# Peptides against a protein of PDB entry 2AKA, part 64

Target 1, 299 residues: chain A of PDB entry 2AKA
Amino acid sequence: MEDLIPLVNRLQDAFSAIGQNADLDLPQIAVVGGQSAGKSSVLENFVGRDFLPRGSGIVTRRPLVLQLVNSTTEYAEFLHCKGKKFTDFEEVRLEIEAETDRVTGTNKGISPVPINLRVYSPHVLNLTLVDLPGMTKVPVGDQPPDIEFQIRDMLMQFVTKENCLILAVSPANSDLANSDALKIAKEVDPQGQRTIGVITKLDLMDEGTDARDVLENKLLPLRRGYIGVVNRSQKDIDGKKDITAALAAERKFFLSHPSYRHLADRMGTPYLQKVLNQQLTNHIRDTLPGLRNKLQSQL

## One batch from the design tools (peptide; aimed at target 1 A14 R292 N293)

Design b2_p26_2_s1 (made by RFdiffusion4, then SolubleMPNN; from b2_p26_2, 18 letters changed)
Fold by OpenDDE base, seed 3:
Structure b2_p26_2_s1 (fold): chain B 299 residues (1-299), chain A 26 residues (1-26)
Amino acid sequence: as target 1 above (299 residues)
Amino acid sequence: SLQQALQEIEEILKEVDELVKKLQSE
């Protein structure tokens, strides 16, 4: 069963090479959320490395197909530069930035052309995620005035696909009813069958408030439920707090919090990673026979 | 090349078929 995700990864790479990525309904998880919702931090916490572009505004400007592969060795590879193994994850970050700028230019524009990044690590479970540009209402820098709509159109190319699961990332310190991630998920998945909720910034909630009702799936129920996580703060990042220490702090947060203690075993980044691995594996198993038939008819 | 990619897809699909058969037999 562990081989299903790598097999789909090979399909993704092959279809990417022929430029047909947007038309394929491959079983995948698309990551959606507003700007600064904590999407990139969640993905980096899976790998245990800092490797994604950072900054204000729209940081992810191309879809990033992030293929995590459990391996005895740790390195990264890009589809656009085959044969080059990256062991320094700062170089991975720089390559993402360079490859993004190569296609979009320096005006902070967006492109629907994916970047395919594979990360081998002993610290990851097999998992493929498509990181999508953060939803925004305000253009930054030299972005076109219609950038919001361009981003939405790009997201819709992924999340409207029936075989696409949606990882909806929402910050707890904002009104969840106004979550951009949950709004777009509800638009394309009104029955909540394909959506997994991630609640970030639980540690940044106002004193006397909590997201218990959300995490217990009582407020805005999703069939696949919600998982809370605590990412590194910008202060922690600036202080060079490593991801291992951050994961320990996250565990401590849930265990020590009166509102979340009873949920602690079903919260946190490691649990999220396990759930996503299992759900993606099962989803591939269920969809692959149908996908095969469709692909055979197109060949 | 496009041809090489198509060949790779065909090979992967064969592996998919084998894996699907294995899963169905379990």
Scores: peptide ipSAE 0.203, ipTM 0.804, DockQ to the pose 0.741
OpenDDE base, seeds 1, 2, 4, 5: peptide ipSAE 0.201, 0.179, 0.175, 0.176; ipTM 0.800, 0.791, 0.790, 0.791

Design b2_p26_2_s2 (made by RFdiffusion4, then SolubleMPNN; from b2_p26_2, 17 letters changed)
Fold by OpenDDE base, seed 1:
Structure b2_p26_2_s2 (fold): chain B 299 residues (1-299), chain A 26 residues (1-26)
Amino acid sequence: as target 1 above (299 residues)
Amino acid sequence: SLEEALKEIEEILKEVDKLVEKLKSL
C-alpha cells in the first residue's frame, strides 16, 4: 500500500505536463479555509520547514500540489524546473513566489494553474495535498473586486470532484458556524462524507471556552471527524521558532488542557499527518480501479 | 512533451494494473 501515493503523484505530474484539460478526478486532498485560518502553518508543520509564502491577505494565489515523500534525504523539487534540487527551503519559498507572480502578473490576481512541489524528507509520511487560496470577502491592494468569486470558483473546481477529499481548516477562535471552510465543504459534501475537519488556534480561544464538542464530533458531525492542531504564533514564525519545538508545545497543550486531555492521542499535527496518509491511501485504493478504467478510455 | 507524458501515463497504468491485481488478491 505504500506505493499508492507515489503512483498517484506520477499521474498528477503527467497530467500537469499535458495541461489542465485532463478531466481526471484524481484521488486527492484539497485544503480549504478562510484567510488566516492556519492552512500554510499546518503544511509547514508537516514538512518541519518554513517554505510557504507569508503575508497579509491572499498568500496562496495558485493551487499548490504539495507532494510529501518519505526519503532519507531532505530536498524539494518543482515540476516546472525538473532536475533542480532545493535544499534551502527559503529558496523554495522564493520559487513559489516567483512562479506565482510569473503567471498571475503584478495585480496579485489568482490563477487556477497548479504549482507542483515535491518535498523529500525523513520527517514526512507520504502525503499529497492541494493547498488552495484562502477564501476572502475583501480584496486587498490591487486585487480584482471580484476576487472572492474567483477564489470560490477555483476551489469549486477541486472540491466538487467526487474523488476529492476536503481538508477543511477552521480557526477555533472564530464562530465555527461561520467557518468558510465548513460552509464550502457543506455545499459540495452535504452529508460530510469527504470532509476532514481541522481546528486551528485552539490556544487562542477565550478563557472558559473550548472546542471540545467540535473535536468530539458532536456539534457539526463529519464522518471523518475533526482533528485539533496548535500552530506557531505569528511571533513564533517571525522569531523562527523551531517547528520541532512547536510540535512538542502542541503535544503539551493537548495533554495539559482539561477539555482536550482525553483526546490528546487523536490530536496534533503528527496525528493529523498520519490520519491523512491513511485516509489518502485508502481512498486511492478504493478509487484506483475506477480511475484506471477512466484513464484507459481516454487513451 | 505530450508524447513523453503519454508514455509516462502508459507506464503508470501498467503499475496501476499490477497494484489493482494485488489488491484484488487480498
Scores: peptide ipSAE 0.187, ipTM 0.787, DockQ to the pose 0.682
OpenDDE base, seeds 2, 3, 4, 5: peptide ipSAE 0.165, 0.103, 0.170, 0.174; ipTM 0.778, 0.694, 0.780, 0.785

Design b2_p26_2_s3 (made by RFdiffusion4, then SolubleMPNN; from b2_p26_2, 14 letters changed)
Fold by OpenDDE base, seed 1:
Structure b2_p26_2_s3 (fold): chain B 299 residues (1-299), chain A 26 residues (1-26)
Amino acid sequence: as target 1 above (299 residues)
Amino acid sequence: SLEEALKEIEKILEEVDKLVEKLEKE
């Protein structure tokens, strides 16, 4: 089944080239979360590079179809400039920003038109994620006053689809019961069948508190469960702390924490990546026959 | 181009058919 994810990648690329006129429910994982929930850090940790836009407020303003491909070489390619290989991931970041601004204009608005980014790396498993704009309640700068609703509408276009899995990213240092990610997931997936919970910022929880019950899937049960991760701090990111070192620190965190030690083998970014790869592969397998029929009917 | 995309989709469908067939045999 090694070719299933790449096959869907090719479908995504082809449909993107045709434009949004393709009404197809592709098997995919949509990443949702509030602003500053740690989505970007999770994605960057998969790649092991800093390549996503950073800043205050809404950073992701277009859907980013991130296609990770295991390869002997490390480089990135955009669908909108096919044939150009990016080996400097800072240039990747700049291209995302430039391409976003090109479509959204100067008001930092949003667009539902995806950016398709493929990253080849020896450090990744085959995995495709759709990073969506972070949910917000407060417009920043020149953003339209209804930006919250625009973001929600955009997210709903993805997460309402039956074949869309939802990676709900929630920070542990906030009330998880009020997680924007879990709320939207519950709205569109009330039975918790399509949602995978990611709990970030476990290292930033108040003394005497932990997310053990959540991570053990006892508090807000999801069929697909929860995976805790520890991302680099903003200081670490600004200081360009090595992601490999951060992953080691993450492992140490779980192993040494009294509340999480017993879960350590089912926590952390590497485990998350593995689980997502497996779940996406299986999901594609299960949906592929139906997908074929849908595609055939559209030709 | 649209034409190129359509050709790619057709190619993908052929591969999908092969994979589906393989999966059904498992």
Scores: peptide ipSAE 0.189, ipTM 0.791, DockQ to the pose 0.757
OpenDDE base, seeds 2, 3, 4, 5: peptide ipSAE 0.164, 0.180, 0.160, 0.168; ipTM 0.780, 0.789, 0.779, 0.788

Design b2_p26_2_s4 (made by RFdiffusion4, then SolubleMPNN; from b2_p26_2, 16 letters changed)
Fold by OpenDDE base, seed 1:
Structure b2_p26_2_s4 (fold): chain B 299 residues (1-299), chain A 26 residues (1-26)
Amino acid sequence: as target 1 above (299 residues)
Amino acid sequence: SLEEALKEIEKILEEVDKLVEKLKSL
């Protein structure tokens, strides 16, 4: 089963090379959430490196197909520049920004054309995620006034597909009933069959409040449940706090919190990564026979 | 190139077939 994710990665790469016209419903996990929900931080915590664009407003402006591959070495490769190995993850960030700007222009617009990034690391499980632009209602800078709808349309191209799992990232310090991630997930997955809830910012909740009922899957039940995570603060990110230290702090948070201690073994970024790996692997296994038939009919 | 991508897809499909067969035998 370990080879299923790499196999789908090769399919993704091949289809990306042919262009967007492949109506292929590949088994994948799309990451959705409002701006500042903590999506990028979750992905960086998987890799253990700072490599995603940072800033105010819409940071992700193209879909990022992030292919994590367990390896003895640590480096990154882009599909658009094959053969170039990036060992400095700051250069990876710069390449994402440059490649984004190359396609979207100077107006900070969005493009549905994916960036394909493969990261080899000894610290990752095999996992492929599609990071999508953060949902927003307010254009920033020179963004088009309809940017909200453009983002929604882009997200819908991914999350409406039957073989797309949805990683819905919601901050705990906001009303979950108003979560943009859970709203869009409910729109396309009304029975909660394809949605995995991620609850961020649990450490930023008001004193005397907790997300226990959500994390226990009692408030807004998802078949695949919820996983809480604690990301680095913006101060920690700016201060270049080590991600390994942040993961230890996350573990300590769950273990020490009265409301979450009993859930601690089913919380945190490492557990999330494991669950996503397993769910994606199983999902590929279940969809692969049908995918094969579809592919053969298109050839 | 398109041709290279098509060849890769064919190769992947062969591997998929092998994996599907293996999965059915479990």
Scores: peptide ipSAE 0.212, ipTM 0.795, DockQ to the pose 0.681
OpenDDE base, seeds 2, 3, 4, 5: peptide ipSAE 0.179, 0.118, 0.185, 0.197; ipTM 0.782, 0.705, 0.786, 0.791

Design b2_p26_3 (made by RFdiffusion4)
Pose (drawn by RFdiffusion4):
Structure b2_p26_3 (pose): chain A 299 residues (1-299), chain P 26 residues (1-26)
Amino acid sequence: as target 1 above (299 residues)
Amino acid sequence: DEELEEAMEEVEELIEELEEEQEEAE
């Protein structure tokens, strides 16, 4: 039903101002990744526009509830900016930065208060993801020293919940067994039943190696599987993001790589969007029947 | 399908009540 994701979108809007309550458990997807995993690029390729803050280290300092709605027209709106329509995605980026600084005392720390961004676009399927601060060790920033733990604690508040599906994002040019995202997903989902794996930067692997075993779901098995993507950034005449060309380059990569051509139809951003839309819809269908009564008891 | 539609209606009603409570608190 095309109605389940929108229904949960209303619930997320309603609970955006409700502080942390360990018992509240809406069906949703949390995006988890190490700072080097390229998780922003995955989201920006869904939208087809650069719109996330840029900087060294952390990009998301408050949870970003990103609600993508397939539309004939293209615009964005923040729940905290009632009635305003954003058509220039550079301004969307600037608002994320400003609303974040408005809340965070130090210009580098984090806050659990979410930013609720809805994007209407022909480039997206109906899908909702909650983007969370990326993980890192060296607090190389400017306050606080325990920042690694503050980030991990915030991630755990989301992903320890049973109705929270985990989108674990890992770069292919690293030791995938040592992926921060897959490790934290294992701590809370030991059976791998509610983690969806995303492998980025497949085009950056060392010569003569590939990620076939992981993409075929053999090396680090997850019930919901892995999807590989690449960010082959193309810019148009004005030097701005050209998503049609970028998606074609990604398609050319999978079709031409001898290790991946037989999986090409199950790789790439369009397929990932399809999979997330399908899994999120089925998950909501599964959890909605008991939801109203359960919420009353948990509030 | 009918049971799922009924559950959706109950959730919509809850959302309306939550919106009203938030307006009153403001």

Design b2_p26_3_s1 (made by RFdiffusion4, then SolubleMPNN; from b2_p26_3, 9 letters changed)
Fold by OpenDDE base, seed 5:
Structure b2_p26_3_s1 (fold): chain B 299 residues (1-299), chain A 26 residues (1-26)
Amino acid sequence: as target 1 above (299 residues)
Amino acid sequence: DKELQEAIKEVEELIEELEKKAAEAA
């Protein structure tokens, strides 16, 4: 059953070639979250490599269709440069930046045209995610004043689709009731049927506070639940802290924390990756009976 | 458009393969 995801990847690539990918109701997971919510770190932790653009502003300015494929070899490929295998993930980062700038220019504008990146690795499970621009209310640089609404409109093209699952990434060290990710998810998925909650920055919460009620799915219930993760700090990233070491520290955090130790086996990045693989696979299976007719009508 | 026709054909083949694999895995 895990072989369904690679076929959907090829289907996504085929539709991208005809310029209709943004409007497709394919079984997929869209990643949403405010700026600095920790989205990039979660995705990089899946791969075990630093490969996403970094910055204080809007980093993701085009949808990134990230296709993770379990393989005996480790390399990346872009749909826009077929036949080129990237083994240096710094070059992957640079290519994302270059391809983004090619379409949007240097004014930090956004485009709904996706970048398709496939990563083959022995360290990943089959998983496809659509990384979307971080929600913001503050224009940076020479961005237009309405950039917030442009981002929202772009996100809505994905998250309103019935076959789209939503990975809502929220930082624990901010008021979760005001989470941009959870707000947009609630707007388009009011019954919480398509939303998976990710809670980042659990290690940055004030002493005496915790997100236990959220992680136990008691505060803001989602049918698909919540998974807590601990990402590398910006200091750790700048210091080039090894992702493997960070994942070990994450495991230790959950096991040693009085509020989370009982949940530790259902927390952390490795568990998140497993859950997403399973949920996406099952979602593909469940949506497939109607897929032929839906896709034919969209051609 | 030859490219479009080829892409449509590929999509149809991929859907068929997906349906087959999903049925086998059920």
Scores: peptide ipSAE 0.271, ipTM 0.827, DockQ to the pose 0.070
OpenDDE base, seeds 1, 2, 3, 4: peptide ipSAE 0.267, 0.266, 0.266, 0.244; ipTM 0.820, 0.825, 0.822, 0.810

Design b2_p26_3_s2 (made by RFdiffusion4, then SolubleMPNN; from b2_p26_3, 8 letters changed)
Fold by OpenDDE base, seed 3:
Structure b2_p26_3_s2 (fold): chain B 299 residues (1-299), chain A 26 residues (1-26)
Amino acid sequence: as target 1 above (299 residues)
Amino acid sequence: DAELQKAIEEVEELIEQLEEEQKKAA
């Protein structure tokens, strides 16, 4: 039997080609969070490569449909550039930036038109994520004053869909009760049925504080729970710390931390990837019967 | 349209396979 996730990827590609992505209720995981919450770092840690645009402010300005496919080979492909295989992930980064600028212009505007990127790798599990623009309250550069609302509107196009799971990314070194990710998730998923919490920056918490209660699902309960991760710091990135070393350091962090040691086997990027693969697979299975009827009605 | 139709057919085939597996497990 073919894996369910790659099959849904083909559906996503087909719908993207006809420009109907915004109206699709495909089983998918939308990634939401404030600016600098660590969304891009989580995605790069899954791939084990630096390939997403970096910078201050709003970096993701178009939805990025990231399709991870377990394969014996490592390369990337864009739906907008069929037939071109990227083996250099710096070129992948440049292509995302170029394609973003082509549609949005150079003024850091946003567009709801997705970029579809498929990454084949022996180091990934099958997983599809939609990386969405980071929520912001402050316009940067030449962005319009209402950019916050434009981003929110774009996010709502995805997260309001019944078949959309929500990966809510929140930094631990900020007040989680005020998390933009958890707020938007609560708005569209008040019963917490579709939301998976990711807690980043656990290594940057103030001395004497921890996120144990959150990670144990006691503070702000989600049906699907919370997973803590430790991303590379900007210092680590500048120091050319590879992702493999970062993953080892993340494991060590959880194992050595007195508040998290007992949770260590249910924390970290590899565990998150596994959980998301399983969650998405199960979600596809549950939604496929209804999807058939919806798809036929759109033809 | 042809690609979409093909993808739908593939999904339908998968649904059928899943239904068969569920029947076997029951």
Scores: peptide ipSAE 0.179, ipTM 0.740, DockQ to the pose 0.064
OpenDDE base, seeds 1, 2, 4, 5: peptide ipSAE 0.095, 0.090, 0.076, 0.103; ipTM 0.709, 0.702, 0.688, 0.712; seeds 1, 4 fail the geometry check

Design b2_p26_3_s3 (made by RFdiffusion4, then SolubleMPNN; from b2_p26_3, 13 letters changed)
Fold by OpenDDE base, seed 5:
Structure b2_p26_3_s3 (fold): chain B 299 residues (1-299), chain A 26 residues (1-26)
Amino acid sequence: as target 1 above (299 residues)
Amino acid sequence: DSALQAAMKEVEDLIKQLEEQRAAAA
C-alpha cells in the first residue's frame, strides 16, 4: 500500500505533461478555503519549511500540485525544471513566484495550469495535495472585477470530480456558517462524503467561545470529520518562529484547553497529516480499478 | 491484495506507455 501515492504521482506528472489534466478524475485531495484561512500554513507545517508565497490578497494564483514523498534526503523538484534539486526552500518559494508570473504576467491574474512540486523529506508522510487559489470577493490591484468567479470556476474544475477529496480549511475566529470552504464543499458534496474539515485559528477565538461542537462533528456533520489545528500567527511567521516549536505549542494548546483536551489525540497538524495519508491511500486503493479501466479505454 | 497488485502493475505499464509516447512526440 505504501507505493499507491507515488504511483498516482507518476500518473499526475504524465498527464500534466500531455496537457490533459482536465479529463482524468484522478484520486486526489483539493485544498479549498478563503483568503487568510490558513491553507498555506497547514501545507508548510507538513513540510516543516517556509516555501509558499506569502502576502495580502490572492497569493496562490495557479493550482499547486504538492507531492510530499518520504525520503532519507530533503530536497524539492519542479516538473517544469527537471533535474534541478532545490535544497533551499526560499529558492522554492521564489521559483513558485517566478513560474506563476511567467504564465499570469504581472497583473496578478490567475491560470488553471498547475505547478507540479515534489518535496522529498524525512519529515513527511507520502501525501499529494492540490493547493487551489483562495476564494475572495474583493479584487486587488490589477485583477479583473470578476476574479471571484474566475477562482470559483477554477476550483469547480477540481472539486466536482467524483474521485476528488476536498480539504475544506476554515478559520474558527470567523463565522463557520459562512465559511467559503464549507459552502463550496456542500455545493459539490451535499452528503459530506468527500470532504475533510480543517479548523484553523482555534487559538484566536474570543474568550468564552469554542469550536467544540464543530470538531465533534455535531454542527455541520462530515462523514470524514473535522480536525483542528493551530498555525503560527502572522507575528510568529514574521518573527521566523520555528515550525517545530509551533507544533509543540499546538499540542500544548489542545492538551491544556478545557473544551479540546478530550479531543487532543485526534487534533493537530501531525494527526492531520497521518489521517490525510491514510485517507488518500485508501481512496486510491478503492478507485484504482476504475481508473485502470478508464485509462485502458483511452489508450 | 492480488487484484490490487495486478491493477497497480497495469497502471504502471500504462504510465510507461504514456511517458514513451510523449518522449516520441517531443
Scores: peptide ipSAE 0.269, ipTM 0.815, DockQ to the pose 0.723
OpenDDE base, seeds 1, 2, 3, 4: peptide ipSAE 0.268, 0.265, 0.269, 0.172; ipTM 0.811, 0.812, 0.813, 0.716; seed 4 fails the geometry check

Design b2_p26_3_s4 (made by RFdiffusion4, then SolubleMPNN; from b2_p26_3, 8 letters changed)
Fold by OpenDDE base, seed 3:
Structure b2_p26_3_s4 (fold): chain B 299 residues (1-299), chain A 26 residues (1-26)
Amino acid sequence: as target 1 above (299 residues)
Amino acid sequence: DEELKKAIEEVEELIKELEEQRKLAE
């Protein structure tokens, strides 16, 4: 019996190749959050490599279907450049940027056409995520004045689908009531059935404050709960701190923090990976019979 | 779960068919 996540990956690839991605409600996890919420850092921490575009403003400008596959070898492949195996993750970053610019141009516009990236690694669990452009309120550079609306519309194409789970990424050092991620999640999932909360930047909270109530699912309850993570600081990124060391520091953070120590075993990037793997697997299991029926009716 | 097993098998077959059709179209 094949793993369910790789099975859905094959479906995603097949439909992407024929240009029919938009019409299928595939079981998937869409990653949503405001600009600088820490989405890219979370994804890179899963892989253990720096490979996503970085910069000011809107960095992700196309949906990135990130397929993580546990393997004995480490390499990446793009659906748009078949046969090329990437072992240098800087080249992966450059390819994402180049492929994005090819479609959107250099004006930092957006496109709803996904980039499909598969990463094989011994350090990952099977997990597929769709990274979406960060929500913004203000156009930057040469972006069109309606960029906020364009991003919102793009996100809605994913998150309104019934089989789409929502990974809502919110920074702890900002008012959670104003979280762009949780706002959009509440709009399309008012009962909180499809939303998983991720709280980043817990290490950047003001002294004397904590997100304990949020992490304990007491402030804004989600059925699937919240998981706190600590990403590398900008200083750590600039200093090229390795992700392995960052994960150890994250573990230490939760264990040593008076407000989070009791939650430490249910926090951090490794736990988030496990939860997402399990949630996605279970979600695929639940939706696969319906998906089969839909596919049979369309083919 | 027999239903799930059957669904998986059928989806695998559909994927295979789609992959074959794609190869033929290339």
Scores: peptide ipSAE 0.211, ipTM 0.789, DockQ to the pose 0.688
OpenDDE base, seeds 1, 2, 4, 5: peptide ipSAE 0.114, 0.022, 0.189, 0.105; ipTM 0.734, 0.589, 0.785, 0.722; seed 5 fails the geometry check

Design b2_p26_4 (made by RFdiffusion4)
Pose (drawn by RFdiffusion4):
Structure b2_p26_4 (pose): chain A 299 residues (1-299), chain P 26 residues (1-26)
Amino acid sequence: as target 1 above (299 residues)
Amino acid sequence: SAEEEAELSEILDDVQAMADELAAEE
């Protein structure tokens, strides 16, 4: 039903101002990744526009509830900016930065207060993800020293919940067994039943190696599987993001790679969007029947 | 606030209506 994701979108809006309550458990997807995993690029490729803050280290300092709605027209709105329509995605980026600084004392720390961004676009399927601060070790920033633990604690508040599906994002040009995202997913989902794996930067692997065993779901099995993507950035005449060309380059990559051509139809951003839309819809269908009564008891 | 509680209650009624529709389809 095309109605389940929108229904949960209303619930997320309603609970955006309700502080942390360990018992509240809406069906949703949390995006988890190490700071080197390229998780921003995955989201920007869904939208087809650069719109996320840029900087060294952390890009998301507050949880970003990103609600993508397929539309004939293209614009964005923040719940905290009532009635305003953003059509220039550079301004969307600037608002994320400003609203974040408005809340965070230090210009580098984190806060649990979410930013609720809805994007209407022909480039997206109906899908909602909650983007969370990326993980890192060296607090190379400017306050606080325990920042690694503050980030991990914030991630755990989301992903320890049973109705929270985990989108674990890992770069292919690293030791996938040592992926921060897959490890934290294993801590809370040991059976791998509610983690969806995303492997980025497949085009950056060392010569003569590939990620076929992981993509085929053999090496690090997850019930919901893995999906590979590449960010082959193309710019138009004005030097801005050209998503049609970028998606074609990604498609060319999978079709031409001898290790991946037989999986091409199950790789890439369009397929990932399809899979997330489907899995999120089915998950909501599964959890909605008991939801109203459970919520009353938990509030 | 009372207004926010009323809006949430309306959303929960919609959740119940949707749950009933899913049960009927089964």

Design b2_p26_4_s1 (made by RFdiffusion4, then SolubleMPNN; from b2_p26_4, 13 letters changed)
Fold by OpenDDE base, seed 4:
Structure b2_p26_4_s1 (fold): chain B 299 residues (1-299), chain A 26 residues (1-26)
Amino acid sequence: as target 1 above (299 residues)
Amino acid sequence: SSAQQQELQQILDEVDALAERLRAEE
């Protein structure tokens, strides 16, 4: 079954090349979350590299189809610049920024046209994610006042698809009942069948508070449950703290925390990556008969 | 294009082959 995700990657690439990607309900995981929810950090922790644009406001302005491929070598490739291998992940970041700006301009506009990035690494499991623009209520730069709705409409193009799993990223240090990620997920997946909850910033919760009930799936039940993670702090990022060291600290956090120690083996970024790989693989398998028919209709 | 159609056909064939394998394993 390890070949299922690469197969879908080929489908994604092929359909992107012919401009018909929007009409396909491909099995995929869309990543949704509010601004500063920690989405980028989660994705970078999967790769073990800093490669995503950073900054204030809406950082992701185009859908990023992130195809992680387990490989003996480490490099990245973009669909829009075939044949160029990136081994410096800072150059990957710059290419994302440049390609985004090429389409949207420098005014921080958004575009529904995906960027397709494939990352080969010995440190990843096969996993494809669609990173979507962060939900925001505040326009930045020359963004129109209705940017919130533009982002929402773009997200809806992905998350309304029946074969789309939703990775809902929510910070624990905010009211989870008001999580933008969980709200949009609930709107399109009212029964919680397609949604995987990720709870970030567990280390930033107020003293004497915890997200145990959420992580135990008791507060806002999702069929696919919740996984807590601890990302690098902004100070750690600025200090260039190694992701490996951060992952070790995350493990220590869960093991040592009185409220989470019993969940520690089902928490953290490595476990999240494993779960996503498994869930996506299984989801592809379940949807494969339908994919065949859809593919045939494109011939 | 014809090249794109050929690529899609190849992918379809792979999908079919994989689907058959999966059915055989279940």
Scores: peptide ipSAE 0.176, ipTM 0.777, DockQ to the pose 0.701
OpenDDE base, seeds 1, 2, 3, 5: peptide ipSAE 0.171, 0.167, 0.163, 0.134; ipTM 0.768, 0.763, 0.759, 0.740; seed 5 fails the geometry check

